# Ledger of designs, part 10: peptides against a protein of PDB entry 6JX3

Target 1, 85 residues: chain A of PDB entry 6JX3
Amino acid sequence: AEFRLRPEISVAQTDYGMVLLDGRSGEYWQLNDTAALIVQRLLDGHSPADVAQFLTSEYEVERTDAERDIAALVTSLKENGMALP

## One batch from the design tools (peptide; made by RFdiffusion4, then SolubleMPNN)

Design b2_p21_8_s1
Fold by OpenDDE base, seed 5:
Structure b2_p21_8_s1 (fold): chain B 85 residues (1-85), chain A 21 residues (1-21)
Amino acid sequence: as target 1 above (85 residues)
Amino acid sequence: MAKKPYVRPRITRLPPSVVVP
């Protein structure tokens, strides 16, 4: 399924990194570089499997660890109201 | 090419006063 942010979420770049802004609740979330990279690639239409392959090719991480971390991030984004289920 | 060090993805809730619109 397509990864999508909720309609009320906006993306901004700050001096501290990528930030997701909820225009309705006023909540803001900072993403570190890895989280931002994952989100950007998912929004560009890459699957979690594609992103895991990318991470293992570019970073010192095993496939299983990359897959786990991507899944956990996606879950967090959904549960915290940033991504659509 | 050499692979880069990996940092696990992290999200952090920020107080509104910390964010530049």
Scores: peptide ipSAE 0.665, ipTM 0.897, DockQ to the pose 0.853
Fold by OpenDDE base, seed 1:
Structure b2_p21_8_s1 (fold): chain B 85 residues (1-85), chain A 21 residues (1-21)
Amino acid sequence: as target 1 above (85 residues)
Amino acid sequence: MAKKPYVRPRITRLPPSVVVP
């Protein structure tokens, strides 16, 4: 399925890095550089597999570890109300 | 080019007192 943020979520670039704001709850969530990179690529239409390939080409990470980390991040974003299920 | 060191993705909920523009 397509990765999408919930409509109430706003994206901002801050001194803390990429931040997601929930306009309804008022919660702010900071993403580290890797998380921001993954989210940006997913929002651009890349699949998790595409993102894993990107990570293994750019970073010292094995494919299986990249896939696991992407999946865990997506799950976290959904569970914390930032991404649509 | 050499591959960059990998840092696992992380999200952190900011405290409500933090003002983010």
Scores: peptide ipSAE 0.666, ipTM 0.897, DockQ to the pose 0.900
Fold by OpenDDE base, seed 4:
Structure b2_p21_8_s1 (fold): chain B 85 residues (1-85), chain A 21 residues (1-21)
Amino acid sequence: as target 1 above (85 residues)
Amino acid sequence: MAKKPYVRPRITRLPPSVVVP
């Protein structure tokens, strides 16, 4: 399934890194560099598997750990109302 | 070309006092 942000979510770049703003609730969510990288690639149309491959090629992380971390992030983004189901 | 240290992805809810454009 295509990864998409909810329509009420805005993206901003700040001194703290990438921030997602919920225009309805007013909540701000800061993403660290890894989370921002994952989100950017998913929004560009890469699959979680593609992103995992990218992470393992660029960073000191094993494939299973990368896949787990991506899945957990996606779940968190959905559950916290940032990404569409 | 060397692999970079890995930091697990993290999201953090910011307090309302933080001003974000």
Scores: peptide ipSAE 0.664, ipTM 0.896, DockQ to the pose 0.896
Fold by OpenDDE base, seed 2:
Structure b2_p21_8_s1 (fold): chain B 85 residues (1-85), chain A 21 residues (1-21)
Amino acid sequence: as target 1 above (85 residues)
Amino acid sequence: MAKKPYVRPRITRLPPSVVVP
């Protein structure tokens, strides 16, 4: 399924890195560089598998760890109201 | 070329604000 942010979520690039802001509630979250990279690639249409492959090719991480970390991030983004179910 | 060090993805909830930091 396509990864999408909720309509009320805006993306800002700040001095603190990527921030996701809920335009309704004012709640926002800061993403570290890895999380931002993953989100950017997912939003560009890459699958979690694609992203995992990218991470393992560029970074010192094993495939299983990359897959787990991506899945956990996606779950967190959905549960915290940033990404669509 | 050498692979980069890996840092796990992390999200951090910040205090509510309508102003983009």
Scores: peptide ipSAE 0.663, ipTM 0.896, DockQ to the pose 0.718

Design b2_p21_8_s2
Fold by OpenDDE base, seed 2:
Structure b2_p21_8_s2 (fold): chain B 85 residues (1-85), chain A 21 residues (1-21)
Amino acid sequence: as target 1 above (85 residues)
Amino acid sequence: MEKKPYVRPRITRLPASVVVP
């Protein structure tokens, strides 16, 4: 399934990095560079597997760890109301 | 080329009072 942000979520690029704003609640979430990179690629249509491959090619991370981290991030984004189920 | 150090992805909830620049 396609990764998508909820319609009420806005993305801002700031000096603090990528920030997600919930337009309904006013809640802000700051993403570190890795999280921002993952989200950007997912939103661009890359699969989690694609993103994992990218991470392992560019960063000192094992495939299993990359996959787990991506999955955990996606889960967090869904649970915290930023991404669609 | 050398692979970059890896930092685990992190999200941090910010207070609603934070003004995002």
Scores: peptide ipSAE 0.661, ipTM 0.896, DockQ to the pose 0.856
Fold by OpenDDE base, seed 5:
Structure b2_p21_8_s2 (fold): chain B 85 residues (1-85), chain A 21 residues (1-21)
Amino acid sequence: as target 1 above (85 residues)
Amino acid sequence: MEKKPYVRPRITRLPASVVVP
């Protein structure tokens, strides 16, 4: 399944990092650097497995931790109305 | 290359007073 943002969500770069903005409700969320990196790669069409491999190659993180963190982030983005289910 | 320190991914809801471009 392809990771996609909901159609009302736009991406912006701010002094605080990446922000996802809901153009209908006006709600928006800041992503830290790791979350932004994960989202960017998923939007580029990389699978969660691809992203986990990338994280373990670039950062001091174990594969299982990377996989868990990616899954948790995706769940949060869906539950908070930013990503399509 | 040397691996970089890892920080867990976080999302934070921002207050309406914060300006978004």
Scores: peptide ipSAE 0.662, ipTM 0.896, DockQ to the pose 0.921
Fold by OpenDDE base, seed 1:
Structure b2_p21_8_s2 (fold): chain B 85 residues (1-85), chain A 21 residues (1-21)
Amino acid sequence: as target 1 above (85 residues)
Amino acid sequence: MEKKPYVRPRITRLPASVVVP
């Protein structure tokens, strides 16, 4: 399924990286560089497998670790109200 | 080019009262 942010979530770029703002609650989430990179690629239409391949090509990470970290991030974004289920 | 050091993805919740730069 396609990765999408919830309608109430806005994306902002700050000096400290990507921020996701909940327009209803006013709460926001700051993403580190890796999380921002993953989210950007997913929003561009790449699959988690595509993103894992990208990470292993660019960074010192094993494929299985990249896949696990992507899955955990996606789950967290969904459970914390940023991404659609 | 050589591969870059890897840092695991992390998200941090911040309250509405915190100023966003």
Scores: peptide ipSAE 0.662, ipTM 0.897, DockQ to the pose 0.786
Fold by OpenDDE base, seed 4:
Structure b2_p21_8_s2 (fold): chain B 85 residues (1-85), chain A 21 residues (1-21)
Amino acid sequence: as target 1 above (85 residues)
Amino acid sequence: MEKKPYVRPRITRLPASVVVP
């Protein structure tokens, strides 16, 4: 399924990195560089598999670790109300 | 080019007072 942010989520760049604001709850969520990179690629239409390939090509990470980390991030973004189910 | 060090993805909830959108 297509990865999308919920409509109430706003994206901002700050001194603390990429931040997602939930306009409904007022919650702010800071993403580290890796999380921001993953989210940006997913929003651009890349699949989790595409992103895993990208990570293993650019970074010192095993494919299985990249896949696990991407899956965990996506789950977290959905569970915390930032991404659509 | 050599591969970069990997940092696992993290999200952190911030107090509203810390960030100005």
Scores: peptide ipSAE 0.661, ipTM 0.895, DockQ to the pose 0.862

Design b2_p21_8_s3
Fold by OpenDDE base, seed 5:
Structure b2_p21_8_s3 (fold): chain B 85 residues (1-85), chain A 21 residues (1-21)
Amino acid sequence: as target 1 above (85 residues)
Amino acid sequence: MRKKPYVRPKITRLPPDVVVP
């Protein structure tokens, strides 16, 4: 299924990096550069597999580690109310 | 091209009193 943010979530670029803001609760989360890159590519329509391939091509990371890190991030975004299940 | 150092993805909940521009 397509990765999507919940309707109430807004994306902001700040001096501290990407921030996701819940417009209803006022809760917000900072993403580090890697998390922001993953989210941006997923929102652009790339699959988790595409993102893993991109990470292993650009960064000093093994495929299995990239896959686990992407999966864990997606899970965290869903569990913390930022992404749709 | 040489690969860049990898940092694991991280999300951090910000306290409500922090101003986000």
Scores: peptide ipSAE 0.672, ipTM 0.899, DockQ to the pose 0.911
Fold by OpenDDE base, seed 1:
Structure b2_p21_8_s3 (fold): chain B 85 residues (1-85), chain A 21 residues (1-21)
Amino acid sequence: as target 1 above (85 residues)
Amino acid sequence: MRKKPYVRPKITRLPPDVVVP
């Protein structure tokens, strides 16, 4: 399924990386570099499997760990109201 | 090229009074 941010979410690039702002609640969240990279690739239309392959090719991480971390991040983004279900 | 060190993805809720640069 397509990964999308909720329409009320704005993306900002800052000195500390990607920040997501909820324009309705006023809540905002900082993403570390890995989280930002995953989100950017998902928004560009890459599948979680594509992103896992990318991570294992570029970083010292095993495929299973990459898949787990991507899934956990996506779940967190949905649960915290940043991504559409 | 060698693979880069991996850091697990993390999101952090920011308090509303923090100025984000």
Scores: peptide ipSAE 0.672, ipTM 0.898, DockQ to the pose 0.844
Fold by OpenDDE base, seed 4:
Structure b2_p21_8_s3 (fold): chain B 85 residues (1-85), chain A 21 residues (1-21)
Amino acid sequence: as target 1 above (85 residues)
Amino acid sequence: MRKKPYVRPKITRLPPDVVVP
């Protein structure tokens, strides 16, 4: 399924890095560089598998760890109301 | 090119008193 942010979520670049703001609740979340990179690639239409391959090519991370971390991030973004189910 | 050090992805809820531009 396509990864998408919820309509009420805005993306901002700040001194803290990428921030996702919920325009309804006023809650917002900072993403570290890795999380921001993953989100950007997913929003660009890359699959989690594509992103895992990218991470293992560019960073000192094993495929299984990359896959786990991507899955956990996506789950967290959905559960915290930032991404669509 | 050498692979970069990996940092696990992290999201952090910001405190409500922080102003985001």
Scores: peptide ipSAE 0.671, ipTM 0.898, DockQ to the pose 0.931
Fold by OpenDDE base, seed 2:
Structure b2_p21_8_s3 (fold): chain B 85 residues (1-85), chain A 21 residues (1-21)
Amino acid sequence: as target 1 above (85 residues)
Amino acid sequence: MRKKPYVRPKITRLPPDVVVP
């Protein structure tokens, strides 16, 4: 299934990087550059596999580590109420 | 072209009093 943010989540580009705001709870979540990059690509319709390939092509990371980190990020975004299940 | 150093993805919960532009 496609990766999507919850409708109550707003994206802001700030001095602190990408920030996700939950309009209902008022919670703010800062994403570091890597997390922001992953989220942007997923929202653009790239699969986790596509993103992993991108990361291994551009950064000093192994495929398995990239895949693990993407999966963990997606899980965290879902568990923290930012992404749809 | 040299690959960039990798930083693991991280999300950080900000305190509610932080003004985010």
Scores: peptide ipSAE 0.670, ipTM 0.898, DockQ to the pose 0.904

Design b2_p21_8_s4
Fold by OpenDDE base, seed 1:
Structure b2_p21_8_s4 (fold): chain B 85 residues (1-85), chain A 21 residues (1-21)
Amino acid sequence: as target 1 above (85 residues)
Amino acid sequence: MAKRPYVRPRITRLPDSVVVP
């Protein structure tokens, strides 16, 4: 399934990292570097499995931990109104 | 090259009073 942001969400790049702004509610969220990296790769069309492989290749993380963290992030983005179901 | 230290992904809700560049 393709990962997409909701249409009302705008992406801003700041000195403090990626920020997602809801243009309807005015709510906004800051992503840390890892979250931003994951979101960027998903938006580029990589699967969660592809992203997990990338993380384990570049960072000191186990595959199972990377997969869990990606899944949890995606769930959070959906539940907090940033990503489409 | 050596693998980089890993930090778990985090999202943080910001209050309306915070100015974002």
Scores: peptide ipSAE 0.665, ipTM 0.897, DockQ to the pose 0.871
Fold by OpenDDE base, seed 2:
Structure b2_p21_8_s4 (fold): chain B 85 residues (1-85), chain A 21 residues (1-21)
Amino acid sequence: as target 1 above (85 residues)
Amino acid sequence: MAKRPYVRPRITRLPDSVVVP
């Protein structure tokens, strides 16, 4: 399934890094650099597996940890109303 | 070349008082 943000979510690049704004609630969420990188790649159409491969190739992280972190982030984005289920 | 240090992904809800530029 394709990763997508909810239509009411806006993305802003700020001095705080990537920020997601819920246009309905006014709620703001800040993403750290890793989270932003993951979200950007997912939105570009890369699979979680692709992203995990990218992370393990560029960063000091094991595949299992990368996969778990990606999955946890995606779950969090869905649960907090930023990503479509 | 050496791999970069890894920081786990994090999302943080900002307080209502924060104005994002």
Scores: peptide ipSAE 0.663, ipTM 0.897, DockQ to the pose 0.885
Fold by OpenDDE base, seed 4:
Structure b2_p21_8_s4 (fold): chain B 85 residues (1-85), chain A 21 residues (1-21)
Amino acid sequence: as target 1 above (85 residues)
Amino acid sequence: MAKRPYVRPRITRLPDSVVVP
């Protein structure tokens, strides 16, 4: 399925990095650079497989590790109410 | 060009005391 943020989530760029704010609960989450990169590419329409290929091409990471980390991040974003299921 | 060091993705819930601009 297409990766999308929930409609109540706002994106901000701050000195802490990318921040996702839930307009209903008031909770917000900071993403480190790698997480922000992954989210940006997913929002641009790249598949998790595309993102994994990008990571292994640009960074010192193995494909399996990249795939695991992407999957874990997506799961976390969904479970914490930031991304649509 | 050399590949960049990899840092695993991390999300961190910010405390209420932090003001986001």
Scores: peptide ipSAE 0.665, ipTM 0.897, DockQ to the pose 0.931
Fold by OpenDDE base, seed 5:
Structure b2_p21_8_s4 (fold): chain B 85 residues (1-85), chain A 21 residues (1-21)
Amino acid sequence: as target 1 above (85 residues)
Amino acid sequence: MAKRPYVRPRITRLPDSVVVP
């Protein structure tokens, strides 16, 4: 399934890095560099598998760890109301 | 090319006092 942000969520670049802002509640979340990279690639239409392959090719991380970390991030984004289920 | 150090992805809810553009 396509990864999508909820309609009320907007992306901003700040001194703290990438931030996701809920325009309705006013809540916002900072993403570290890895989380931002993952989100950007997912929004561009890459699959979690594509992103895992990219991470293992560019960073000192094993495939299993990359897959787990991507899945955990996606779950967190959905549970915290940033991404569509 | 050499692989880069890896940091696990993290999200952090920011306090209301932080200004976001």
Scores: peptide ipSAE 0.666, ipTM 0.898, DockQ to the pose 0.931

## One batch from the design tools (peptide; made by RFdiffusion4, then SolubleMPNN)

Design b2_p22_6_s2
Fold by OpenDDE base, seed 4:
Structure b2_p22_6_s2 (fold): chain B 85 residues (1-85), chain A 22 residues (1-22)
Amino acid sequence: as target 1 above (85 residues)
Amino acid sequence: KKYIRPSITRLTDPALIAQARA
């Protein structure tokens, strides 16, 4: 399924990384560089498998670890109301 | 490159929040 942010979520860039703002709750969430990279690629239409391949190609990480980390991030974003189910 | 696990953190620092709003 396509990864999408919820309509009330806005994206901002700061000196400390990507920030997601929930316009309804007023909460701000900061993503570290890896999380921002994953989110950006998913929003661009890449699958989690594509992102995992990218991570293993660019970073010192095993495929299984990359896949787990991507899945965990996506779950967190959905559970915290930032990404659509 | 060194791999850093992805993380999300709720911001509560007024200065950081102000920067995000600018």
Scores: peptide ipSAE 0.648, ipTM 0.896, DockQ to the pose 0.812
Fold by OpenDDE base, seed 5:
Structure b2_p22_6_s2 (fold): chain B 85 residues (1-85), chain A 22 residues (1-22)
Amino acid sequence: as target 1 above (85 residues)
Amino acid sequence: KKYIRPSITRLTDPALIAQARA
C-alpha cells in the first residue's frame, strides 16, 4: 500500500535536516539524512524495494541491510504516529 | 558514498523547535 503521513503531520526543512511536526501532540521529530531520503522517496511513490535498490546503488550498503533499515524506519514512523498504518 | 543508518529523534531543544516552525 501507499506510504502516507498522517494528516496532522507537517514537514519542515531545517539546517539540521528534515523535521516532522505532529500538529495535535505538538511533538517534533528530526530525521537524519538517510531517513529523510527514504521518506522523501516513499512519499514520491517509490516502493520500499525501489528505495532499497536506490540505496545500494548510491551508498556502501548491502541490499539486505538497506531493506531491514527501511522496514525498521517505516515501523518506527507508524508506531510513533507519523505515518498511516 | 558512506552509508549511515536511518534515524529519527524526538526534539526537545527549544532552538531546534523554533527553527522547525520558521
Scores: peptide ipSAE 0.648, ipTM 0.897, DockQ to the pose 0.820
Fold by OpenDDE base, seed 1:
Structure b2_p22_6_s2 (fold): chain B 85 residues (1-85), chain A 22 residues (1-22)
Amino acid sequence: as target 1 above (85 residues)
Amino acid sequence: KKYIRPSITRLTDPALIAQARA
């Protein structure tokens, strides 16, 4: 399924990296570099499998760990109201 | 290169919030 941010979510780039603003709740969320990279690729239309392959090619990480971390991040983004279910 | 696990953190620091709004 397509990964999308909720309509009320705005993206900002800061000195600390990507920040997401929830325009309804007023909450701000900081993403570290890896999380930002994953989100950017998902928003570009890459599948979680594509992203896992990318991570293993660019970083010292095993495929299983990459897949786990992507899944956990996506779950967190959905549960915290940043990504559509 | 070194892998850092992805993380998200809710911002509560007024200075960081101000920076994000700018």
Scores: peptide ipSAE 0.648, ipTM 0.896, DockQ to the pose 0.798
Fold by OpenDDE base, seed 2:
Structure b2_p22_6_s2 (fold): chain B 85 residues (1-85), chain A 22 residues (1-22)
Amino acid sequence: as target 1 above (85 residues)
Amino acid sequence: KKYIRPSITRLTDPALIAQARA
């Protein structure tokens, strides 16, 4: 299924990177550059496999590590109420 | 390029939150 943010989540671009605001809880979450890049590509419709391929092409990271990191990030975003299940 | 693992951090510092709101 496609990756989507929850409707109550707002995205802000700051000098410190992407920030996600939960409009209901008031919680703010800062994403580092890699996390922001992954989220942006997922929101654009790229699959986790697509993102992993992108990361291995652009950065010094192995495919398995990229896939693990993407999966862990997605899990965190879902568990912290930022992304839809 | 050097790879930095993705991370998310909950902001609790009022100053940082203010930056995010701006």
Scores: peptide ipSAE 0.645, ipTM 0.896, DockQ to the pose 0.747

Design b2_p22_6_s3
Fold by OpenDDE base, seed 4:
Structure b2_p22_6_s3 (fold): chain B 85 residues (1-85), chain A 22 residues (1-22)
Amino acid sequence: as target 1 above (85 residues)
Amino acid sequence: KAYQRPSIRRLTDPEVIAKARA
């Protein structure tokens, strides 16, 4: 399924990293560099499997760990109202 | 490169918030 942010979510790039703004609640959420990279690649149309491959090629992480972390992040973004189900 | 597990955190730092609004 396609990964998409909810329509009320805006993306900002700051010196401190990627920030998501919920236009309804007014809350801001900061992503660390790894989370930002995952979100950006998913939004660009890459699959979670693509992202896992990318992470293992760039970072000291095993495939299984990368897949787990991507899945957990996606779930968190959906459950916290940032990404569409 | 060293790996950091992905994380999201609710942001309350006024300096960072100001940058995000700019």
Scores: peptide ipSAE 0.648, ipTM 0.892, DockQ to the pose 0.799
Fold by OpenDDE base, seed 2:
Structure b2_p22_6_s3 (fold): chain B 85 residues (1-85), chain A 22 residues (1-22)
Amino acid sequence: as target 1 above (85 residues)
Amino acid sequence: KAYQRPSIRRLTDPEVIAKARA
């Protein structure tokens, strides 16, 4: 399944990191660097497995932890109305 | 390199919000 942001979500790259704006609610959400990296790669078409592999190669994190963190982030983005189901 | 758990946080800082709107 393709990861996509909802149409009302705008992405801004700031000095503080990636920020998502919900154009309907007016809420702003800041992603830390790891979350931004994950979102960017998913939006580029990489699978969660691809992202997990990338994280384990670039950071001091175990595969299982990376997979869990990716899944949790995706869930949060969907539950907060930023990503499509 | 050091790993930080991914995080999303609702923004309330006016300065950060201003940067996002620019």
Scores: peptide ipSAE 0.646, ipTM 0.891, DockQ to the pose 0.806
Fold by OpenDDE base, seed 3:
Structure b2_p22_6_s3 (fold): chain B 85 residues (1-85), chain A 22 residues (1-22)
Amino acid sequence: as target 1 above (85 residues)
Amino acid sequence: KAYQRPSIRRLTDPEVIAKARA
């Protein structure tokens, strides 16, 4: 399934990193650089496997750890109402 | 390069919020 943000979520790029705004609740969420990178690639249509491969090529991280962290981030984004199920 | 685990945090810093709104 394609990764998508909920329609009420807006993305802002700031000097402090990527920020997501929930237009209904008014809450803001800040992503660190790694999370922003993952979200950007997923939104561009890359699979979690693609993203894991990218992370292991660019960072000092093992494939299993990258996959775990991507899955955890996606789960958090869904549970916090930012990404569609 | 060094890896940081991905994180999301609810934002309450008024300066960051103001920047996001601009």
Scores: peptide ipSAE 0.648, ipTM 0.892, DockQ to the pose 0.807
Fold by OpenDDE base, seed 1:
Structure b2_p22_6_s3 (fold): chain B 85 residues (1-85), chain A 22 residues (1-22)
Amino acid sequence: as target 1 above (85 residues)
Amino acid sequence: KAYQRPSIRRLTDPEVIAKARA
């Protein structure tokens, strides 16, 4: 239920956006602005439904598309070892 | 405002990596 990054993941805010470092593998990952926004809100304790509502209020995106994109991002973060299952 | 689908990319750009380490 709770969205969390893995303990080996470090977060950096750069002029190029949010960057994640996997301290074990040495891999770096760049998030675009919407991905960073989603991650930040999830880490703040908002549910995916909350984030979808926020996206539709701030961006020109339909609810169904927002929900799909949030789910896909969360899956990617878990599959690439950045977020806990 | 305009919406861009969220994306994550493996990063190899030395400049961005240097800034992430700073």
Scores: peptide ipSAE 0.647, ipTM 0.892, DockQ to the pose 0.801

## One batch from the design tools (peptide; made by RFdiffusion4, then SolubleMPNN)

Design b2_p23_2_s1
Fold by OpenDDE base, seed 3:
Structure b2_p23_2_s1 (fold): chain B 85 residues (1-85), chain A 23 residues (1-23)
Amino acid sequence: as target 1 above (85 residues)
Amino acid sequence: KKPYVRPRITRLAPNPAVEAALA
């Protein structure tokens, strides 16, 4: 299954980074650069495995750590109502 | 390779300027 944001979520680029707003609750969340990069690639259709490979090729991170961090981020986005389950 | 920073999401207090940018 592909990664998707919930329909009520809006995306904006700000001076403080990528921000996601829930149009129903009014809550919003800021993503740091790494989180934004991961989300953008997932939304573009790359798999978590693709993203992990990208991270290890571009950044000083081990594959296992990249995979863990991606999985944790996806879980957080789903649990906090930003991404579809 | 670039230094790696773990991904982080942060819930923000309401900010009219940000809300306007998202609307």
Scores: peptide ipSAE 0.640, ipTM 0.899, DockQ to the pose 0.895
Fold by OpenDDE base, seed 1:
Structure b2_p23_2_s1 (fold): chain B 85 residues (1-85), chain A 23 residues (1-23)
Amino acid sequence: as target 1 above (85 residues)
Amino acid sequence: KKPYVRPRITRLAPNPAVEAALA
């Protein structure tokens, strides 16, 4: 299904990379460059499979590892209240 | 191809500069 951030999440591009603020809990989260890239592509409507293909084409990573890392990131974003289930 | 770094998220302490950027 469609990947979306929760409505209470604010996004900023900073010197710390992509940063998310949970407006309800007050917590800040930093995404490294790879995580930010994945999130941006998912928000643009690409599927996890699309993102995995992109990563393997641009970076020194195998498909299985890319798929694992994308899935783990999405899970973390959902579990920590940044992304909708 | 570029070197690959695994995706990572990190919980941060409140930071005035970050807060200003989000305002």
Scores: peptide ipSAE 0.640, ipTM 0.899, DockQ to the pose 0.924
Fold by OpenDDE base, seed 4:
Structure b2_p23_2_s1 (fold): chain B 85 residues (1-85), chain A 23 residues (1-23)
Amino acid sequence: as target 1 above (85 residues)
Amino acid sequence: KKPYVRPRITRLAPNPAVEAALA
């Protein structure tokens, strides 16, 4: 399924890194560099599998670990109201 | 290959600088 942010979520680049704003709750969420990279690639239409391949090619991470971390991030973004189910 | 850091999201307290960047 396509990864999408909820309509009330705004994205900004700040001195703190990539930040997501929930326009309804007023909450701000900071993404570290890895999380931002994953989100950006997912929003560009890459699958989680594509992103895992990208991570293993660029970083010192095994495929299984990359897949786990991507899945956990996506779940967190959905459960915290940033991404659509 | 570069060192790997696991993805992390962090809830931020309201911050005028962040708010200004988002406005």
Scores: peptide ipSAE 0.640, ipTM 0.899, DockQ to the pose 0.938
Fold by OpenDDE base, seed 2:
Structure b2_p23_2_s1 (fold): chain B 85 residues (1-85), chain A 23 residues (1-23)
Amino acid sequence: as target 1 above (85 residues)
Amino acid sequence: KKPYVRPRITRLAPNPAVEAALA
């Protein structure tokens, strides 16, 4: 399934890193560099598997850990109202 | 390979500089 942000979510590249703002609730969240990288690749159309492969190629992380971290991030983004189900 | 940092999202308290960047 395609990863998409909810339409009310605004994205900004700031001095604090990537930030997502919910225009309805007023809540906003900072993404660290790894989270921002994952979100950017997912929004570009890469699958979670693609992203996991990218992470293991570039960083000192095992495939299983990368997959778990990606899944947990996606779940968090959905549960906190930033990504569509 | 680069050191790996787990992905994190952090809820932010209101910050005028961030809010201005998102406006």
Scores: peptide ipSAE 0.638, ipTM 0.898, DockQ to the pose 0.956

